# Peptides against a protein of PDB entry 6B4J: the designs that were tried, part 284

Target 1, 315 residues: chain A of PDB entry 6B4J
Amino acid sequence: DITMQWYQQLQDASMQCVLTFEGLTNSKDSQAKKIKMDLQKAATIPVSQISTIAGSKLKEIFDKIHSLLSGKPVQSGGRSVSVTLNPQGLDFVQYKLAEKFVKQGEEEVASHHEAAFPIAVVASGIWELHPRVGDLILAHLHKKCPYSVPFYPTFKEGMALEDYQRMLGYQVKDSKVEQQDNFLKRMSGMIRLYAAIIQLRWPYGNRQEIHPHGLNHGWRWLAQILNMEPLSDVTATLLFDFLEVCGNALMKQYQVQFWKMLILIKEDYFPRIEAITSSGQMGSFIRLKQFLEKCLQHKDIPVPKGFLTSSFWRS

## One batch from the design tools (peptide; made by RFdiffusion4, then SolubleMPNN)

Design b1_p30_8_s1 (from b1_p30_8, 11 letters changed)
Fold by OpenDDE base, seed 2:
Structure b1_p30_8_s1 (fold): chain B 315 residues (1-315), chain A 30 residues (1-30)
Amino acid sequence: as target 1 above (315 residues)
Amino acid sequence: RLEEILRREKEELEEAEKLLEEVEESLRKA
């Protein structure tokens, strides 16, 4: 399968990246440890500062991240920090930055869905200028949320149940598996972030260039999901999350084809979701159903709440 | 440059159409 090959290639690239900066991460030298800490903070703190407050602040954050990745010194924690402080500094920063973007999906977007858009536009803009960061974002995303690929991990003979649960994206701590509601919340956040990334472009970049990972990947994701057997609660949840965030953009891009896809979901795919939905899981199913029925009735998909407007960029 | 953009957009739409057809076929068999 081409999709699984792509998944594996990204995971391999991510693993190779980790190996490349292993000298920095495993060093017992006090100076190397200090550099590692400074670089990690310089990469991750700006991402944590992303907010819906003002476009000007978002630009400052973007410029800081881009400067760091470009080998320029940046101020972090009252110190001048540069990736040139260590030969492995750039690889380390790219990896940690990508990891942090995905963590913001998993944590911030999971709790505040509107946060997807400012995080995603920065991630998209950085990806355009630094393709390796984009590949690492995908690698981290796919590892934490296999449904973003999409694929459903299978239980293999001799596999421990806990390892299978981790492959499915569950957190397992002290032999306790994560509650389903928390799991779905994290997966939702990551899917919403992804759905925002594929449609957004940094407004101060070269808009004449092609999006490095655009809506065509969103269309493929949707097609692949629909070609898979639905998973109880998961499919209804993530399909809703995806369509709520990027459905308007897909509608504008694919027009009649998009509406055909929605009709297929309603008429042909819903019965399959319903057949596996228990009474305790009807919430996600009903939410998806109502969303699709409303969109089909009105022949429109609303712009998602939190979408960045021209007014935001003037602030 | 504009012609290249338009060509790519057309190719993306054609690919999307093919993927949709595959979905239609898959769902009809289910």
Scores: peptide ipSAE 0.380, ipTM 0.856, DockQ to the pose 0.799; fails the geometry check
Fold by OpenDDE base, seed 5:
Structure b1_p30_8_s1 (fold): chain B 315 residues (1-315), chain A 30 residues (1-30)
Amino acid sequence: as target 1 above (315 residues)
Amino acid sequence: RLEEILRREKEELEEAEKLLEEVEESLRKA
């Protein structure tokens, strides 16, 4: 399976990255520990500062992240920090930055769906300039949300139930598995972030270049989801999340093909979702149904709430 | 440059159509 090979390649690259900066992460030296912490803060704090408030602030955050990744010194926590402070500094920062973007999907976007757009546009712009960060974003995303690949992890003989639950993306702490609603909320946030990344370009970049991971990957994701048997509650939830965020962009890009896909979802895929949907899971199913029916009736996919407008970039 | 952009867009649309056809075939067989 080509999709699974791609998944594994990204995971292997991510693992190799971790091994590369192991010297920095495992150092007992006080200076190395300080550098590690300073680099980690420099990589992650700017991402946490991303908000829907003003385009100018978003630009400052972007410029700071880009400067850090470019080997330039940046101010973090009142200190000058550079990836050049350690030979493994760049790899470490790229990894931690990518991890933080995905974490913002998992936490911030999960709670505030509109936050997907400012996070995504920064992530997209950084990915354009720093492809390795993009690959690491995917690796982190895929590991936390296998449905973003997409694939459904299978239980293997001899596997512990907890390990299987973790592979599915559940958090397991002290032998307690995460509640389904919290799980779906986190998965939704990550899918929404992904759906935003694939459609957004940093407005101050070279727009003549191809998006490093554009809508074609979104189309492939959608096609792959539809070629899979639906998973109870998960498929209906994430399909809705994806279409709500990037459906308008897909409609504009793929036009008639998009509408054909939407009809196939309604007519052929929906019955499969329905067949596996229990009475307690009807919420996600109904939400998807209503969305599709509305879109088909109006022959339009609405621009998602929180989409960045020209007025945002003038602020 | 424009020709290259248009070519890429065409190739992307052709790939999208192929993927859609695969979906159609998969859904009809089920």
Scores: peptide ipSAE 0.378, ipTM 0.851, DockQ to the pose 0.853
Fold by OpenDDE base, seed 3:
Structure b1_p30_8_s1 (fold): chain B 315 residues (1-315), chain A 30 residues (1-30)
Amino acid sequence: as target 1 above (315 residues)
Amino acid sequence: RLEEILRREKEELEEAEKLLEEVEESLRKA
């Protein structure tokens, strides 16, 4: 399976990255610990400052992240910080930055869906300039949300139940599995962030270049989902989240083909979702149904709430 | 350069059409 090979390749690259900066992370030296913490803050704080308030502020954040990744000194916590402070500094910062983008999907976007767009446009722009950060974003995303690949992890003989639950993307703390509602909320946030990344371009970059991970990957994701047996509650939830965020962009790009895909979802795939949906899980199914019926009736996919307009970039 | 862009766009649309056909076939057999 080509998709699974790609998944594994990204995970392997991520693991190799961790091994590369292990000396920095495991150092007992006081100065190395200080550098590590300064680099971690410099990588993650700008991402946490991303907001929907002003395009000018978003540009400042982008420029700061790009400067850091380019080996330039940046101000963080009142100190000058550079990846050149340690030989493993760049790898560490790239990894932590990518991890933080995915965490913003998992946490911020999960709670505030409109936050996907400003986070995603920065991530896309950084990915364009720093491809390794993009690969690490995918690696982190795929690990936390296997449905973003997409694949459904399978239980293997001899596997502990908790390990299987973790593979499915559940958090397990103190032998307690995460509640289904919280799990779906986190998965939704990550899928929404992904759906935003694949359609957005940083407006101050070379927009004539091909998107490093564009809508064609969204089309492939959708096709792969539809070729899989639906998973109860999960498939209906994430399919809705994906289409709500990037459906308008897919419609514009693929036109008639997009509408054929929506008809297939409504007429042929819905019965399969319905067949596995219990009475207590009908909420996600009904939401997806109503969305698709409305879109097909109106022959339009609405622009998602929070989509960045020209007015945002002039602010 | 424009010809290359148009070629890439065409190839992407053709790939998308192929993937859609595969989905159609899969769902009809289900």
Scores: peptide ipSAE 0.378, ipTM 0.851, DockQ to the pose 0.747
Fold by OpenDDE base, seed 1:
Structure b1_p30_8_s1 (fold): chain B 315 residues (1-315), chain A 30 residues (1-30)
Amino acid sequence: as target 1 above (315 residues)
Amino acid sequence: RLEEILRREKEELEEAEKLLEEVEESLRKA
């Protein structure tokens, strides 16, 4: 399977990255520890500062991240920080930055869906300039949310139940598995972030270049989901999240083909979702149903709430 | 440059059509 090969390649690249900066991570030297912490803060704090407030602030954050990745010194915590402070500094920063973008999907977007767009446009712009960060974003995303690939992890003989649950994306703490609602919220946040990334371009970049991971990947994701048996509650939830965020962009890009896909979802795939949906899971099912029916009736997919307008970039 | 962009867009649409056909076939067999 080409998709699973791609998944594995990204995981391998991510693992190799971790091994590359292991010396920095495991150092007991006080100076190395200080550098590590400074680099980690420099990589992650700007991402946490991303907000829907102003385009000018978003540009400042982008410029700071780009400067750091470009080997330029940046101010962080009142100190000058550069990836050149350690030979493994760049790999470490790229990894931690990518991890932080995915974490913002998992946490911030999960609670505030509109936050997907400012985070995604920065991530997309950084990915355009720093492809390795993009690959690491995918690796982190795929590991935390296998449904973003998409695939459903299978239980293997001899596997611990907790390990299987972690592979499915559940958090397991003190032998307690995360509640389904919290799990779905985190998965939703990550899928929404992904759906935003694939459609957004940094407006101050070279717009003549191809999007590094564009809507064609969204179309592939959708096709792959529809070729899989639905998973109870998960498929209905994430299919809705994906279509709500990037359905308008897919409609504009693929036009008649998009509507054919949407009809197939409603007529052929939706009954399969219904067949596996329990009474306790009707919320996600009904939400998807209403969305599909509304879109087909109106022959339109609404622009998602929080989509970045021209006025945002002038602020 | 425009011709290259148009070519890429055409290729993307052709790929999308192929993927859609695969979905249609998969859903009909199920």
Scores: peptide ipSAE 0.408, ipTM 0.866, DockQ to the pose 0.871

Design b1_p30_8_s2 (from b1_p30_8, 12 letters changed)
Fold by OpenDDE base, seed 2:
Structure b1_p30_8_s2 (fold): chain B 315 residues (1-315), chain A 30 residues (1-30)
Amino acid sequence: as target 1 above (315 residues)
Amino acid sequence: MEEEKERLKEKEKEEAEKLLAEVEKAAKEA
């Protein structure tokens, strides 16, 4: 399977990245520990400051992240910080930055769906300039949300149940598995972030360049989901999240092909989702159904709430 | 550059049509 090979390649690259900066992370030296903490803060704090408030502030955050990745000194915590402070500094920062973007999907977007767009436009713009950060974003995303690949992890003989649950994307703490609602909330946030990344471009970049991971990957994701057996509650939830965020962009890009895909979802895939949906899980199914019926009836997919407008960039 | 961008868009549409056809086929066989 080409998709699984790609998944594994990204995981291997991410693991190799961790090994490259192990000297920095495992150092007992006080100066190395200080550098690590300064670099970690410099990589992660700007991402946490991303908001829907003003385009000018978003540009400042982008410029700071780009400067850091370019080997320029940046101000962080009242200190001048540079990736040049340690030979593994760049690898560490790229990894931690990518991890933080995915974490914002998992936490911030999960709680505030509109936050997907400002986070995604920064991530997309950074990915365009720093491809390795993009690969690491995918690696982190795929590890936390296998449904973003998409694939469904399978239980293997001899596997511990907790390890299988972790592979499915569940958090397991103190031998307690995460509640289904919290799991779905986190998965939703990550899928929404992904759906935003694949459609957004940094407006101050070179618009002549090709999107490094564009809507073609969104189309592929959708096609792959439809070729898989639905999972109870998960498929209906994530398919809705994906289409709500990027459906308008897919409609504009693929036109007639997009509408054929929506008809296939309604006519062929819905019965399969319904067949596995329990009475207690009808909420996610009904939400997807109503969304698709409305879109097909109106022959339009609405622009998602929180989509960045020209007025945002003038602020 | 504009021509290259258009060619890429056409290629992406062709790939999309292929993927859609695969889904349509699978749905008829299911």
Scores: peptide ipSAE 0.354, ipTM 0.861, DockQ to the pose 0.810
Fold by OpenDDE base, seed 4:
Order: C-alpha cells, then sequence, then structure tokens
Structure b1_p30_8_s2 (fold): chain B 315 residues (1-315), chain A 30 residues (1-30)
C-alpha cells in the first residue's frame, strides 16, 4: 500500500530526527540543558502567539519562526537564541516546531475551530520554505491522528489494549482511556488544521511556486476515506470537519468533479455511515447529514468561518 | 512559468478524475 509506505517513511524520518538530537535532549550538561530549553521556547512560543487579531502580528510571528529556522538569532525570553548554539539545534527546533503546530490543532483548534486558519497559513508558509518541517508536521499529525493518513489501526495478536487505544489516537493515562467526546474533539481539531493547511498559502511568499502539500492531497484523503469502511462516530465527525473547512476550496478547484464526489458521499457512503451509527452517536451523523443536504440544495459550499480575508492582512 | 503551472493544474485534475472514478467504481461493485 503506497499510503502506508508513505506513512511509514514519515514516521521513520521523524524517529531519525529524534535520534539525531538525542545528544542535546539527554545531555546532563547545564549549558546544553539551557540551550535546549531556550531553543524549545524559541520554537514553540511564537506558535502559541498565533491569533486571529491582526495580519501584521501574524507576519511578525512568521518572520521570527523563519529567522530561527534560517540560523539567524532571534529574541526569546529576553535572550538571543540561535539554532547554531548546538550542532543538533536545527533538527531539534524543526521537530519541536512541527510538534507544536500539530499540538495547536489538537488543543486550540479543537476548542476554537476558527483558530485553524491563522495557524495553518503560518504552517503552510513555513513548510514552503522549510520542507523538513512539513514532513515532521505530517509525521506528528499521522501519529496522533491516523485518520489524517487515512488508515484505521488494526488490533494485532498479542497487543495490549492500551497500546491499541494509543494507536487509535486515544490518550491513556494511569490505565484510564480518554472519553470519546474528548478524543473526537482532538481528532476534529487536527483534521481541521490539516484541511486548512492544504488550501492556504502564505500571502508574502512566492505565489508562483506550487503548494508543498496542496488540495490534491485533500482530494486523495477524501477518496481514500470513501474507499474505507466507515468507523462509528469517527468517520461522520471527521468527514464533516474536513468538508466544512476545505469543501469550498475543493469545490472551486475541482468543480464538477467535486459535486460528483459529494453526491457519491450522500447517496452511497452516507447510508453506510447510518448503518453503523448508534442512537448515542446521532449528533455527528445529523451534523454531516444537514451539511450535505444544505450544500447539495444550494449547490454551494460556504466559506468556512474564520477564513482569512484581505482585510485581515491589511490589519 | 504560467504554462508549467497550467500543465500542473491539468495533471492534478486528471489525477483527481482518476481517483474519483476509482471511488465510483468501488461504490458500484459494493
Amino acid sequence: as target 1 above (315 residues)
Amino acid sequence: MEEEKERLKEKEKEEAEKLLAEVEKAAKEA
């Protein structure tokens, strides 16, 4: 399976990255520990500062992240920080930055769906300039949300139930599995972030270049989901999240083909979702139903709430 | 540059059409 090979390659690259900076992360030296913490803060704090407030502030954050990744010194916590402070500094920063973007999907976007767009446009712009960060974003995303690949992890003989639950993307703490609502909320946030990344380009970059991971990957994701048996509650939730965020962009890009896909979802795939939906899971099912019916009736997919307008970039 | 961009867009559309056709075929065979 080409998709699973791609998944594994990204995971392997991520693991190799971790091994590369292990010397920095495991160092007992006081200076190395300080450098690690400074680099970690320099990589992650700017991402946490991303907001819907002003385009100018978003540009400043982008420029700071790009400067850090370019080996330039940046101010963080009142100190000058550079990836050149340690030989493993760049790899560490790229990994932690990518991890932080995915974490913002998992936490911030999960709670505030509109936050997907400013985070995604920065992530997309950084990915364009720093492809390795993009690969690491995918690796982190795929590990936390296998449905973003997409694939459904299978239980293997001899596997512990907790390990299987973790592979499915559940958090397990003190032998307690995460509640289904919290799990779906986190998965939703990550899918929404992904759906935003694949359609957004940094407006101050070279627009003549190809999107590093564009809507063609979104189309592929959708096609792959439709070729898979639906999962109870999960498929209805994530399909809605994906279409709500990137459906308008897919409609504009693929036009008649998009509508054929949407009809296929409504007529063929949706009944398969219904067949596995319990009475307690009707919320996600109803949301998807209403969305599909509205879109087909109006022959339009609305621009998602929080989509960045020209006025945002002038602020 | 514009010609190359257009060629790429056309290729992406062709790939998308192929993927859709595969989904449509699978749906008819199910």
Scores: peptide ipSAE 0.353, ipTM 0.859, DockQ to the pose 0.783
Fold by OpenDDE base, seed 3:
Structure b1_p30_8_s2 (fold): chain B 315 residues (1-315), chain A 30 residues (1-30)
Amino acid sequence: as target 1 above (315 residues)
Amino acid sequence: MEEEKERLKEKEKEEAEKLLAEVEKAAKEA
């Protein structure tokens, strides 16, 4: 399977990245520890500062991240920080930055869906300039949310139940599995972030270039989901999240083909979701149903709440 | 550059059409 090969290649690249900067992460030297902490802060704090407030502030954050990745010194925690402070500094920063973007999907977007757009436009713009960060974003995303690939992890003989639960994307701490609602909330946030990334371009970049991971990947994701057996509660939840965020963009891009896909979802795939939906899981099912019916009836998908307008960039 | 961009868009459209057709086929066979 080409998709599984791609998944594995990204995971392997991510693992190799970790090994590359292991010297920095495992160093007992006080200076190396300080550099590591400074680089980690420089990579992650700007991402945490992303907000829906002003386009000008978003540009400043982008410029800071880009400067850091370009080997330029940046101010972080009252200090001048550069990836050149350690030979493994760039790899470490790229990894931690990518991890932080996905974490913002998992935490911030999960709680505030509109936050997907400012985070995604920065991530997309950084990906255009720094392709390795994009690959690492995918690697982190796929590891935390296998449904973003998409694939459903299978239980293997001899596997511990906890390890299987972790493969499915559940957090397991002290032999306690995460509650389903919290799990779905985190998965939703990551899918919404992904759906935003694939449609957004940094407005101050070279717009003549092709999106490094554009809507064609969204179309492929959708096609792959529809070719899979639905998973109880998960498929209905994430399909809704994806379509709510990028459905309008897909509609504009693929036009008649998009509507054929949406009809196929409603007529062929939705009954399969219904068949596996228990009475306790009707919330996600009903939400997807209402969304599909409304979109088909109106022959339109609304622009998602929080979508960045021209007025945002003038602020 | 514009011709190449148009060619790429057309290729993406063809790929999308192929993927949709595969899904449609699979749905009819299920």
Scores: peptide ipSAE 0.357, ipTM 0.857, DockQ to the pose 0.780
Fold by OpenDDE base, seed 5:
Structure b1_p30_8_s2 (fold): chain B 315 residues (1-315), chain A 30 residues (1-30)
Amino acid sequence: as target 1 above (315 residues)
Amino acid sequence: MEEEKERLKEKEKEEAEKLLAEVEKAAKEA
């Protein structure tokens, strides 16, 4: 399976990255520990500062992240920090930055759906300039949300139940599995972030270049989801999240083909979702139903709430 | 550059059409 090969390749690259900076992470030297912490803060704090408030602030954050990845010194925690402070500094920063972007999907976007857009536009712009960060974003995303690939992890002989639950994307702490609502909330945040990344371009970049991971990957994701058996609650939730965030962009890009896909979802795939939906899981199902019916009736997909406008970039 | 962009758009469109056709075929066979 080409999709599973791609998944595995990204995971292998991510694991190799971790091994590459192991010397920095495992060092007992006080100076190395200080450098590690300074680099980690320099990589992650700017991402946590991303907000919907002003385009100018978003540009400052982008410029800081890009400067750090470019080997330039940046101010972090009152110190000058550079990836050149350690031979493994760049790989470590790329990994931690990518991890932080996905974590913002998992936490911030999960709680505040509108936050997807400012986070995604920075992630897209950084990915355009630093492709390795993009690959690491995908690796982190796929590991936390296998449905973003998409694939459904299977239980293997000899596997512990907790390990299987983790493979499905559940958090397991102290032998307690995460509640379904919290699980779906985190998955939703990550899918929404992904759906935003694939449609957004950094407005101050070279717009003549192709998007490094554009809407064609979204179309592929959608096609792959439709070729898979739906999962109870999960498929209805994530399909809605995806279409709400990037449906308008897909409509504009693929036009008649998009509407054919949407009809196919409504007429063929939606009954399959219905057949596996229990009475206790009707919330996500009904939400998807209403969305599809409204979109087909109006022959329009609304621009998602929180989409960045020209006025945002002038602020 | 514009011709290359148009070629890429056409290729992406063809790939999208192929993926849709595969989904449509699978739906008819189910």
Scores: peptide ipSAE 0.318, ipTM 0.839, DockQ to the pose 0.792

